# Ledger of designs, part 85: peptides against a protein of PDB entry 7PB4

Target 1, 105 residues: chain A of PDB entry 7PB4
Amino acid sequence: KMLNIKEYKEKLLSTLGEFLEDHFPLPDRSVKKKKKNIQESSVNLITLHEMLEILINRLFDVPHDPYVKISDSFWPPYVELLLRNGIALRHPEDPTRIRLEAFHQ
Target 2, 218 residues: chain B of PDB entry 7PB4
Amino acid sequence: DALQMAVGYFEKGPIKASQNKDKTLEKHLKTVENVAWKNGLASEEIDILLNIALSGKFGNAVNTRILKCMIPATVISEDSVVKAVSWLCVGKCSGSTKVLFYRWLVAMFDFIDRKEQINLLYGFFFASLQDDALCPYVCHLLYLLTKKENVKPFRVRKLLDLQAKMGMQPHLQALLSLYKFFAPALISVSLPVRKKIYFKNSENLWKTALLAVKQRNR

## One batch from the design tools (peptide; aimed at target 1 L52 F60, target 2 F154)

Design b2_p27_8_s3 (made by RFdiffusion4, then SolubleMPNN; from b2_p27_8, 15 letters changed)
Fold by OpenDDE base, seed 5:
Structure b2_p27_8_s3 (fold): chain B 105 residues (1-105), chain C 218 residues (1-218), chain A 27 residues (1-27)
Amino acid sequence: as target 1 above (105 residues)
Amino acid sequence: as target 2 above (218 residues)
Amino acid sequence: SMAEEQLRLLVEELVILTAELEKLEKE
């Protein structure tokens, strides 16, 4: 049973990865070239997949404080996407912290 | 069903012939209150009763009691909320009813099935910040609703002007901090890093009811 | 959007599966 669930989880992760690449890709760095005033924030943005992984891990690793601090690597549109779809919740007292929704609870 | 009879009474209005209109009203109101606090109300019942509470069909005391028992069994329809907001625009409800509605809306926010239409009402809610009685609750609502697309230069100016008028209110600072997060270039002012956003509604009138709803829906 | 709804469903399922695995690993 455990093996089957692990295999299914891996398959689901793969499916999610492909889905995210197709529907929610990061903006191509090439578009940054033309408008001069885009602050060259040399900050490497993480993928939505990586963001979700961080949020899921935090939810299970620290269930009593499942909030993640929003870093500069978090693309603001992704944060907004997660919040508006009820996938993530903003901390009631700290707007710089978000948690994954506890769907298993 | 006693609840159906009660809801029907509020929807259709008092049948003219009842000698004891006040006793009948109280009976039906108590029925709604008892069911709402014990089990919650169905989305359809909330749709009917919420509109009644804001339409001005009944007196302020009755409307207040109805609003206080708008506790969902499962979900609240977004359409019910949109209709309710439309009644706020008509201006027939008391100031106290408006305050209570915004408190209710914040408290029940997670139980609303969809947010798309509510998000379109952002401009309406933002305009209500000018009302000193509503401002704390509207700030909390906007804190829940605000998207990057909503953060515009004119709204930033209005918030800063409001801060200049009212002082550094915790609820206003919370909203400004969120605005700064979405659009740091629009807010040059250093906001004090408050670790805790305090919205006054820590004592939610519905705290016990909301816990019960969450337990039933698990 | 349809894509956003699908995203929610995928994440929900992933969270549920993760919880089930953690439960089984602790037994």
Scores: peptide ipSAE 0.608, ipTM 0.439, DockQ to the pose 0.317
OpenDDE base, seeds 1, 2, 3, 4: peptide ipSAE 0.605, 0.605, 0.605, 0.602; ipTM 0.445, 0.454, 0.508, 0.532; seed 1 fails the geometry check

Design b2_p27_8_s4 (made by RFdiffusion4, then SolubleMPNN; from b2_p27_8, 13 letters changed)
Fold by OpenDDE base, seed 3:
Structure b2_p27_8_s4 (fold): chain B 105 residues (1-105), chain C 218 residues (1-218), chain A 27 residues (1-27)
Amino acid sequence: as target 1 above (105 residues)
Amino acid sequence: as target 2 above (218 residues)
Amino acid sequence: SAAEQTLRLLVQELVELTAELQELEKE
């Protein structure tokens, strides 16, 4: 039973990864390179998949403080996407922290 | 059903023939209150009663009691909220009712089924920041609603002007911090990282009810 | 959008599966 659930979870993660790559890709880094010499700290943006994984893991690893600090690696449109769809919530006291929403069916 | 009769009474108004209008009103109000606090109200019941509470059909005391028992069983329709906001624009409700509505809206925000139309009302809510009585609750609502696309230079200016007028209020700082997060280039001012609760947990009048709703929907 | 709705459902399923796994690991 446990093995089957693990296998299904991995399959679902793979499917999610493909889905996110197709529908919610990161913007091509190539376009910003053409403008001026400002030391744009090349902050490596994480994928939406990685962001969701961080949020899910935090929810289960630290259930009493399930909030993740938004880093510069978090692409703002992804944060907004999660918030507007009720997938994530902002911390009431710290706008730089978000948690995964508890999906109560 | 006693609840259906009570809702129907508020919707249709008092039937002329009742000699004891006040006792009948109180009976129906108690029925709504009892059901709302025990089980919550259906989305349709909230739609009807919320509209009544803000329309000015009844006195302020009755409207306040109705609004206090707008507790969902499951969800609140976004359309009900949009209608309610439309009544705020008409100005027939008291200032205390407006404050209570914004408190309610913040408290029930997660139970609203959709946010698309509410997000379109962003400009209306933002304009209400100028009301000193509403400002704390509107800041909290805007904190929940604000997206990057809402963070415009003119709104930043208005918030800074409001801060200059009202001082460094925790609720305003929370909203400004969010604005700075979305648009750091628009807010050059160093906001003090106040670890303080930005929004007073003003004892959520519905705290116990919301816990019960969440438990029933698990 | 349809894609955003699908995203929500997929995340919900992942959360549910993770919860179930955590419960089974405690047993």
Scores: peptide ipSAE 0.547, ipTM 0.418, DockQ to the pose 0.292
OpenDDE base, seeds 1, 2, 4, 5: peptide ipSAE 0.544, 0.535, 0.541, 0.539; ipTM 0.415, 0.539, 0.533, 0.543

## One batch from the design tools (peptide; aimed at target 1 H23, target 2 S86 W87)

Design b2_p28_3 (made by RFdiffusion4)
Pose (drawn by RFdiffusion4):
Structure b2_p28_3 (pose): chain A 91 residues (1-28, 43-105), chain B 212 residues (1-189, 196-218), chain P 28 residues (1-28)
Amino acid sequence: KMLNIKEYKEKLLSTLGEFLEDHFPLPDVNLITLHEMLEILINRLFDVPHDPYVKISDSFWPPYVELLLRNGIALRHPEDPTRIRLEAFHQ
Amino acid sequence: DALQMAVGYFEKGPIKASQNKDKTLEKHLKTVENVAWKNGLASEEIDILLNIALSGKFGNAVNTRILKCMIPATVISEDSVVKAVSWLCVGKCSGSTKVLFYRWLVAMFDFIDRKEQINLLYGFFFASLQDDALCPYVCHLLYLLTKKENVKPFRVRKLLDLQAKMGMQPHLQALLSLYKFFAPALISVKIYFKNSENLWKTALLAVKQRNR
Amino acid sequence: LERMEKEVVVLEEIHMRLILASEKLFEL
């Protein structure tokens, strides 16, 4: 059961990465890829389940933040505009 | 054959400026509906015309008439439905066309050969609940399509939030009752739906439904 | 195992929603 989930996770992650690079590229400060941004968000969601917010730095491309906001993937802090969290789809 | 000429004409897409082309389009569309309302269309023709109508090609009236004449002689391929959901996801489709398609999918539900691959698109179907123009028809579709495996906690939470936003709407209440039946531990809280008139009810389709 | 299952659900939702955001044709 564990190995099956692992194979599925790895396959999903690889195909997601390819899809991101194919459909959501950077334009050319130092910006990070959308993949790294999603990785940071996923990591913070499970590492700190009581505060899953991550600060928005200059490396976050505003179009990516707005993309994640429009599609119900990322959520804004009720008071602090510089923080965003990942939607807890698992619950 | 008389129908295949119209199918090919619609596959060619819209043509030049109209000198006599309006009459030609009308003749081809009349031929298709006559065949559809007399004895029905085959699976291949339906696979072609449904996806042509749900694409950006042709105006709204042509797509509306094509959708209103999408009556199967036998069955409907589920791959055609998958491609139709992909065309909905493209977004170059009219709102009224989307409502008509959801109405068609609800009306033609028992004429799709397989529904597992369609159930795999439950997420795409569920995400359309945000749109308050598609909400009743999407709820009617999900009432038919929902299995036990589809009742996920996230969807229950989002459906409860949508109920709180819109109120206890009949279609929302029916879908929520189905969710309660399938997963009572995740939440506490088929049949009549408004605007559920079968627009595609021909006599032959009626006999086939009774034979079903 | 539980952690992996939770992360898979998140990745599936992200993948699906970004397909919708791309507004392009897709396949199963």

Design b2_p28_3_s1 (made by RFdiffusion4, then SolubleMPNN; from b2_p28_3, 15 letters changed)
Fold by OpenDDE base, seed 5:
Structure b2_p28_3_s1 (fold): chain B 105 residues (1-105), chain C 218 residues (1-218), chain A 28 residues (1-28)
Amino acid sequence: as target 1 above (105 residues)
Amino acid sequence: as target 2 above (218 residues)
Amino acid sequence: MKNIKKEKEILEEIYRRLLLAARKEFSL
């Protein structure tokens, strides 16, 4: 029973990873050239998968303060995507902090 | 049960022939209040009662008491909220009821099942920023709802005009900071880096009830 | 056991919400 849950979790993570790579990739460096106003911040952007991992880990590691600080590595459109779809919540007092939504209703 | 009878009374309205109309009303209102604060209300009960509270079917005192006990057991339907907001356009509710409704929306925001239709009402909520009594609560609601697509030049101008009129209010600064995050090119003004956003409704009327709901659903 | 089950449920819900998002944004 426990082994089956672990195996299913790993399969789910793999499937989610593939889905994110296909539908929510990082913006290609090549597309940056034409829209002048993307500040060439030399900051390495993290993937949407990495963002989700950080949020999930924070929820389990620090359940009393499950908020993650948004860094320059967080691509703003993906932060918006998570917020817009109810996957993440913004901190009520600090707009630079987000948490995973508590789906346990 | 007693709750179903109470909800049915508010839905159907008072039977004209009852000599004790006020006693009957108070009995049913107390039944709803007691269940709502103890256990919360089902989504269907909130759908009915929230619509009644904003329709102008009853007096302001009754509407205020109903709205104060709109505490979910689990979830609130987005459709219930959309219907409720539609009544704000008809103007049958008092100013105090409107303020209480926006406070309720902010307080219950996380319990609303979906936000897609509510997000389409963004323009309506934004128009209510001009009401000085609503402005703090509308700013808080907009802070929760604002997406990059909502940040438009005309809305930035309106927020800056409000700030010029009302001063650098903490709730306006909170919303402007969020706007600057989504569209930095639209806001040339240096906003003070406030690490903490203070909305006036830090002491929620429903704080104790919401804690109890969250504990029961754990 | 409780944490692994909870994490699975979280991942399932995230995936569901992202699938719905993809349909809306990419006309899938």
Scores: peptide ipSAE 0.542, ipTM 0.539, DockQ to the pose 0.281
OpenDDE base, seeds 1, 2, 3, 4: peptide ipSAE 0.534, 0.538, 0.538, 0.535; ipTM 0.490, 0.444, 0.515, 0.466; seed 2 fails the geometry check

Design b2_p28_3_s2 (made by RFdiffusion4, then SolubleMPNN; from b2_p28_3, 16 letters changed; failed a check: too like the target's own chain)
Amino acid sequence: MLNIKKEKEILEEIFLRLKLAARVEFSL

Design b2_p28_3_s3 (made by RFdiffusion4, then SolubleMPNN; from b2_p28_3, 13 letters changed; failed a check: too like the target's own chain)
Amino acid sequence: MLNIEKEKEILEEIYLRLLLASKKEFSL

Design b2_p28_3_s4 (made by RFdiffusion4, then SolubleMPNN; from b2_p28_3, 14 letters changed)
Fold by OpenDDE base, seed 4:
Structure b2_p28_3_s4 (fold): chain B 105 residues (1-105), chain C 218 residues (1-218), chain A 28 residues (1-28)
Amino acid sequence: as target 1 above (105 residues)
Amino acid sequence: as target 2 above (218 residues)
Amino acid sequence: MKKIKEEKEILEEIHQRLILAARVEFEL
């Protein structure tokens, strides 16, 4: 029973990963940065998968404060995607923080 | 620079200019168009020009062209959107401008910096569902804005009544599906699981420009 | 056991919401 749940979770994570890669890829970085002197902070954008992982982990690790601070690594369209689809919630007093939605409440 | 001069012309320029034949107007409009499509506009430039496009300061043709150029370099200020909606309430813009604005708002939704004040306008947007020309775009906007707290019995009734009047429209079905998701007890109707796209993104005038914006801001 | 079950349910819900989003928003 426990093994089957773990295996199912792994399969679900894999399926979700594949789905995210297919439908929600990081936008291709291949546009050659024309070196205009804007300090393009080389902020490495994280995948939607990584973003979800961070949110899920925070929910389990710190259930009393499940909010994650939005960093520059969070691609804004994916933040908005999560918010508008009710996957994440913005902190009511701090718009720089988001949490995973409590789907079971 | 040429853009600042163009923005300044629209900001300080003639009130109620209805004719696109003004060479000066056309020059400045082309300047804005060129910068907007190549680089996007700063949030401040969008604030000014969006307000102008909806204020009725210029004719419908000019307002339409300005609104089509409201492409962000980075972000759009929520305050600019709130101001724009306030102009919709004043009713100085044409029906076609309203349609274009909702199309723009849907297309630019992810580029708006905050949504808290826009979410407070939910009731206003929902009331615009009664306009047959706006309905598809308003449904899409509401799909993007709807939270659990917005799903109320009276809104469900209005959507079902609208469906009874208009038939099963993809955009309305999308919104109803979202409402059912947030409040399954309020919607007893079985919604067909359509594999089909609810909102046709093919109509997004800014698709290519926004892809370029997203690429530049990486 | 409870945590793994909860995580599974969360992942299922996220997946369903993203499938819906893809169908509605991205012409998939």
Scores: peptide ipSAE 0.502, ipTM 0.783, DockQ to the pose 0.294
OpenDDE base, seeds 1, 2, 3, 5: peptide ipSAE 0.466, 0.485, 0.479, 0.481; ipTM 0.484, 0.385, 0.594, 0.407

Design b2_p28_4 (made by RFdiffusion4)
Pose (drawn by RFdiffusion4):
Parts: structure tokens; sequence; C-alpha cells
Structure b2_p28_4 (pose): chain A 91 residues (1-28, 43-105), chain B 212 residues (1-189, 196-218), chain P 28 residues (1-28)
């Protein structure tokens, strides 16, 4: 059961990465890829379940943040505009 | 054959400026609906015309008439429905066309050969609950399509939030009752739906439904 | 097919990310 989940996870992740690079590229400060941004969000969601917010730095491309906000993937802090969290789809 | 000429004409897409082309389009569309309302269309023709209508090609009236004449002689391929959902996801489709398509999918539900691959699109179907114009028809569709495996906690939470936003609407209550039946531990809280009149009820479709 | 995927890219993204979050939770 574990190995099946692992195989599925890895396949999903690889295909997601390819999809992101194909359909959400950077334009050309130092910006990070959307993949790294999603990785930071997913890591913070499970590492700190009581505070899953990550600060928005200059490396976050505003179009990516807005994209994640429009599609219900990322959520804004009720008071602090510089923080965003990942929607807890698992619960 | 008389129908295949119209299918090919619609596959060619819209043409030049109209000198006599309006009459040609009308003749082809009349031929298609006559065949559809007399004895029905085959699976291949339906696969072609449904996806042509749900694409950006042709105006709204042509797509509306094509959707209103999408009556199967036998069955409907599920791959055609998958491509139709994909065309919906493209977004170059009219709102009224989307409503008509959801009404058609509800009306033609028992005439799709397989529904497992359609159930795999439960997420795309559920995401359309945000749109308050599609909400009743999407709820009617999900009432038919929902299995036990589809009742995930996230969906229950989002449906409860939507109930709180819109109120205890009939279609939302029916879908929530189905969710309660399938997963009572995730939440506490088929049949009549408004605007559920079968627009595509021909006599032969009626005999086939009774034979079903 | 590629054109359709490109236009449906935001909906596909949502679905893929939703599944990844769920499977990551199962791995824990």
Amino acid sequence: KMLNIKEYKEKLLSTLGEFLEDHFPLPDVNLITLHEMLEILINRLFDVPHDPYVKISDSFWPPYVELLLRNGIALRHPEDPTRIRLEAFHQ
Amino acid sequence: DALQMAVGYFEKGPIKASQNKDKTLEKHLKTVENVAWKNGLASEEIDILLNIALSGKFGNAVNTRILKCMIPATVISEDSVVKAVSWLCVGKCSGSTKVLFYRWLVAMFDFIDRKEQINLLYGFFFASLQDDALCPYVCHLLYLLTKKENVKPFRVRKLLDLQAKMGMQPHLQALLSLYKFFAPALISVKIYFKNSENLWKTALLAVKQRNR
Amino acid sequence: EEEMKFHAREALLFQKVQELVIVTAEMR
C-alpha cells in the first residue's frame, strides 16, 4: 500500500512539474519558480500545522501569488497581507 | 449520405461572408435535427457535433440548436462526454450553452454506455458549484453521479460553506442529504429539481427510456 | 489537445495540486 502511494505521488509530482513548466513559465530581483513556491507552501502546511503562513518576499512573482489566490489554492491571512497559506485539502 | 454532408459541413467550421451561406447552414442544421427527431443520431455523429457545439466555432444559435438536437439513436460514448467536459474547461463556451449542456447531461444520463470515466471528472463537476448560474444543474448532475468514494471531507466542508452562503436551497439540500447518506460521520445532513424538464424527449427516446 | 490543455491550465492546476496535498498527507 505504501509503495503504491509512493509511486503515485512521484508520478503526480513529476507530471505536475512538467505541466507547470509548460503552462506557467517565468518571464525570462531573483524570482523563484512556481514549483519552488508550491513546495514552500506544502512544506510549511505540514511542518507547522498551527501556523502555515509564509511571508511573501520579493522573489514571489505577484502573478503567481494572484494565480494561486484566484484558483482557491492559496489563502490570504485575515490581517497580515504579507502572508499566505495553502488550502488544507486533506481536511 | 444526407446527414454526413451536414456533419462534414460543421467539421469544416464557419466559412466566408454570407451570400447564400445562411441558407446552406440552415439546410444542414435542418437535416441534422430531422434525423435526430425522427430516429436519432449515432454515437460518432454525436461525438462530433456535441464537441463542435461546445467549442468556440459557430455562433450561439447554432450551438444551441445542435445541443437541442443531440438525441442518441442507441447510446452515447463516454469519451465524447470527457471531451465535452474538457471543452467546458476551455472557457470559450457561452453560459447559456453550459446550462443547456448540463441539462442535456442530466437528461441523457441513462444513455451513456459507461459512467466511470465521467465520475473521474467529479472534481471538475464539483468546482462548478461556485457559479450560481450553474449551481442547480450541477447539483442535479452530482446527485446522479455521486458515489461513496466521491464524498471527501473537503467537498463536504465546501458544500456546507456554500449552503451557509446561499441558504438551504432545494438542490443543495438534496446533494447534502446524499452526502449524509454516504458519510454520516463527516456531517449530519433525489429527486425533484427545478428546470428539469426533458427538452430532448422525442417519442423514440421515450420508448428507449421505458425499455431501459 | 495542447491548445485545450493550455486554456484549461488553471482548472488542471487546481486538480493536480489538490491531489498532491492529499497524497502528501497520506505519506505521513

Design b2_p28_4_s1 (made by RFdiffusion4, then SolubleMPNN; from b2_p28_4, 17 letters changed)
Fold by OpenDDE base, seed 4:
Structure b2_p28_4_s1 (fold): chain B 105 residues (1-105), chain C 218 residues (1-218), chain A 28 residues (1-28)
Amino acid sequence: as target 1 above (105 residues)
Amino acid sequence: as target 2 above (218 residues)
Amino acid sequence: DAEIEKDSAETILRLMVEELVILEAELR
C-alpha cells in the first residue's frame, strides 16, 4: 500500500512538473529591454514547481508555522496564481508570508 | 424535508392566510439554523437564502439570522456572492446587514468555489472603504483579494487619505502593508513596521462551524 | 479559447496540488 502511494506520488509529481512547464513556464529572459522599470534584479526566479515543493515541504515539516517568506525568487504572478486558486494562503499578519492550503486537513 | 420546506417558505414568501406568520417564520428559520450549524447548507440553498437575506424581503432581524446561518456544507457559489453584492448596491439592506455580509464574506472566503468574478468586484469593495462601519471588514476582504494589478496610484492615495482621516487603523495598515509589498514605489510614507497585522474580530462568528465543515469535507 | 484554457489549467493545477498534499500526508 505505501509503496503504491509513493509510486503514485512520484508519478503525480512528474506529471505536475510537465504540466507546469507547459502551462506555467517562467517568462523567458529574452523578453526585450524596452520596459525600463523591470529592475534587472538579477534574482534567479524559481519555477512554480520549486515554489510548490518549498510550500509543501514547509506545510509538513513545520506544521505549526507552515508559512514561507516570499523572496525575490518568487515570481509575483506565481504567488498570485497560487493565492487566487486557493492553493496558497497569505499570512493574516504578514503579507510577505504565504502557506500552502492544508488540503489534508 | 423540513429544510426544503423552510427554504421554500423564504423563497416564496409568507402565505398570506397564515394567522401565525411569526410562528411559522420562526419555525422555518430555526430549521435553517439547525441544519446550517449541524451539517451546513448546500450551495443551492445558500444561493437562495443569501439573496433573500440581502434583498430586503424580510426584516433586518430575520435577514441577520439568515445571514448568520449561511454556512456551507461544501462550497459557496461565486455567483451567489456576486448576486449578493448586487443587492448591496440596491441598498435595501441595513447597515448592520452589510457589515455582517462582509464579515461573512471574509469568514467564508476559502469556501467560495471561484474568485474571478469576485476579484472583478474589487473596485466596488474598495469604494466601500469610505463607510466607517464597513472599513475594517472591507480592508480584510481587500487584503485577501488584492493582486498587484489592483494596486493603483489612485487607490494608494485614497488609502492614505483614509488613514489621514481615520488615523493609523490596524486594518488599514494591514492593507497598506500589502499595497507596499506589491508596489513599494507608490507608498513613500514610512508605514510603521507593525510586525502584526490585526483585523478587527479575528474570531469570526463562524469559527466553530467552519471547523466542523472542514472536518466533514475530509 | 485562451481564457477557458487558462481557467482549466488553473483548476487542474489546484487538483493536482490538492492530491499531492493528500498523498504526502498519507506518506508522513
Scores: peptide ipSAE 0.631, ipTM 0.473, DockQ to the pose 0.291
OpenDDE base, seeds 1, 2, 3, 5: peptide ipSAE 0.629, 0.626, 0.623, 0.628; ipTM 0.594, 0.620, 0.598, 0.588; seeds 1, 5 fail the geometry check

Design b2_p28_4_s2 (made by RFdiffusion4, then SolubleMPNN; from b2_p28_4, 17 letters changed)
Fold by OpenDDE base, seed 4:
Structure b2_p28_4_s2 (fold): chain B 105 residues (1-105), chain C 218 residues (1-218), chain A 28 residues (1-28)
Amino acid sequence: as target 1 above (105 residues)
Amino acid sequence: as target 2 above (218 residues)
Amino acid sequence: MKEIEEASKETLLKLMVEELVILEAELQ
């Protein structure tokens, strides 16, 4: 049973990865060039896949404080995407922190 | 009517089976089957029942029977298909149900009203190529769905890797040939010139019903 | 149409994440 669940999870993660690459890619670095005034914030944006991985891991690793601090590496449209769809929740007292929804509860 | 009562039972009916519930379930299932094979189902009925069949609300045997009778009177809504695929992502259905769904999707492909949203699910379908049981049917589906914009270098690599693993399967060759047609620069490998594209006949389960649907809609 | 397409993608994303969370919980 447990092995089957792991295999299924891995398959689903792979499917999700492909899905995210196809439908929710990071903006090409080339598009950033036209707006002059945004300082070259050398901020390496993480993929939505990486963001979800962080959120999922935090949910299970630290269930009593499942919140992740939004860093500059979090692309704002991804944060908004997760929040508006009820995939993630903003911390009620700290808007800089988000958690994954506990869909297992 | 009896069909509305049956659909309503599947939609709103109790999740927990009891012995008396099994007789009721069978009665409603037979009602749906009879109407579907005789007249086809309305798009709204397919929307409801297809989602139920893939949601895991009922057992695999029931889900299989529901899927087998997802025969349109006229058209299938693409939204129903998108919702159905969403349930596949949730994985509450059996492997056999997934196979049946892909067979159904291929068989009913021409009866789906639009393909734009289904095409957005291309990546999901493509990922399912790794499942040996699904691969023949997914290749057929992808052959029907593939546009030039779907042909990407990474997908070409995956198909070639899959071919290396599984051998030169006719369904893989068919899909690769289509990929080569859209993006010849991505596929340097010489593909055998096959006079006939061969896919496993997914329509066999619905052949008679599909003929009847086509006759009614002429 | 484009909005519906986007909504469908977002729905699928949610469903996949939901399932991942459920699966992860079962593995704990």
Scores: peptide ipSAE 0.605, ipTM 0.524, DockQ to the pose 0.248
OpenDDE base, seeds 1, 2, 3, 5: peptide ipSAE 0.580, 0.572, 0.536, 0.565; ipTM 0.629, 0.634, 0.662, 0.644

Design b2_p28_4_s3 (made by RFdiffusion4, then SolubleMPNN; from b2_p28_4, 14 letters changed)
Fold by OpenDDE base, seed 4:
Structure b2_p28_4_s3 (fold): chain B 105 residues (1-105), chain C 218 residues (1-218), chain A 28 residues (1-28)
Amino acid sequence: as target 1 above (105 residues)
Amino acid sequence: as target 2 above (218 residues)
Amino acid sequence: DEEIKAAAKEQILRQMVEELVILEAELQ
């Protein structure tokens, strides 16, 4: 049973990865060039996959404080995507922190 | 009417009904089956029931029976199919239900009103090629869905790897031939010239019903 | 059409994540 669940999880993660690459890619760095005034914030944006991985891991690693601080590496449209779809929740007292929805509870 | 009552039961009825021991459930299921095979179902009824069949709300036996009677009166909404595929991602349905769904999707493909959103699910369907039980039906579905923009180098590699693993399966060859048609530069391998594309007959379960639907819509 | 497509993708994303969380919980 546990092995089957792990295998299924891995398959689902792979499928999710492909899905995210196809439908929710990071904006090409080339598009950033035209708006002059955005400072070259050398901020390496993480993929939506990486963001979800962080959120999932935090949910299970630290269940009593499942919140992740939004860093500059979090592309704002991804944060909004997760929030508007109820995938993530904003911390009630700290808008800079988000958690994954506890779908297992 | 009896159908509305039956659909309403499935929509609002008990969650996690694992076994068809409920006489009420059987009665409503029979009502849906009878109407579906006789007249087909309205798009709205298919929307509701297809969602239920894949949600895991009921047991596998019930879900299987619901899927088998997802016969349109006229059309199937693309949105219903997208919702159904979303449930496949959640994995609350059995492997047999997944196979049946892909068979259904191929069989009913021409009755789906639009294909634009379904085409966006191309990557999801393509990932399902790795499932040996799904592979023949997924290849057929992908053959119906594939556009030039879907033919990417990584997908070509995956298909060739799958062919190396599974051998020269007719359904894989059919899909590869289509890929070669759209992107000949990506497929250097000589494909056997097959005069006929062969897929496993997915529509056999619905053949009679589909003929009746086509006759009613002429 | 594009809006419906976007909504569908977002729904699928939600469902995939939901399942991942459930599966992860079962592995704990």
Scores: peptide ipSAE 0.628, ipTM 0.562, DockQ to the pose 0.248
OpenDDE base, seeds 1, 2, 3, 5: peptide ipSAE 0.533, 0.543, 0.560, 0.541; ipTM 0.683, 0.668, 0.661, 0.674; seed 3 fails the geometry check

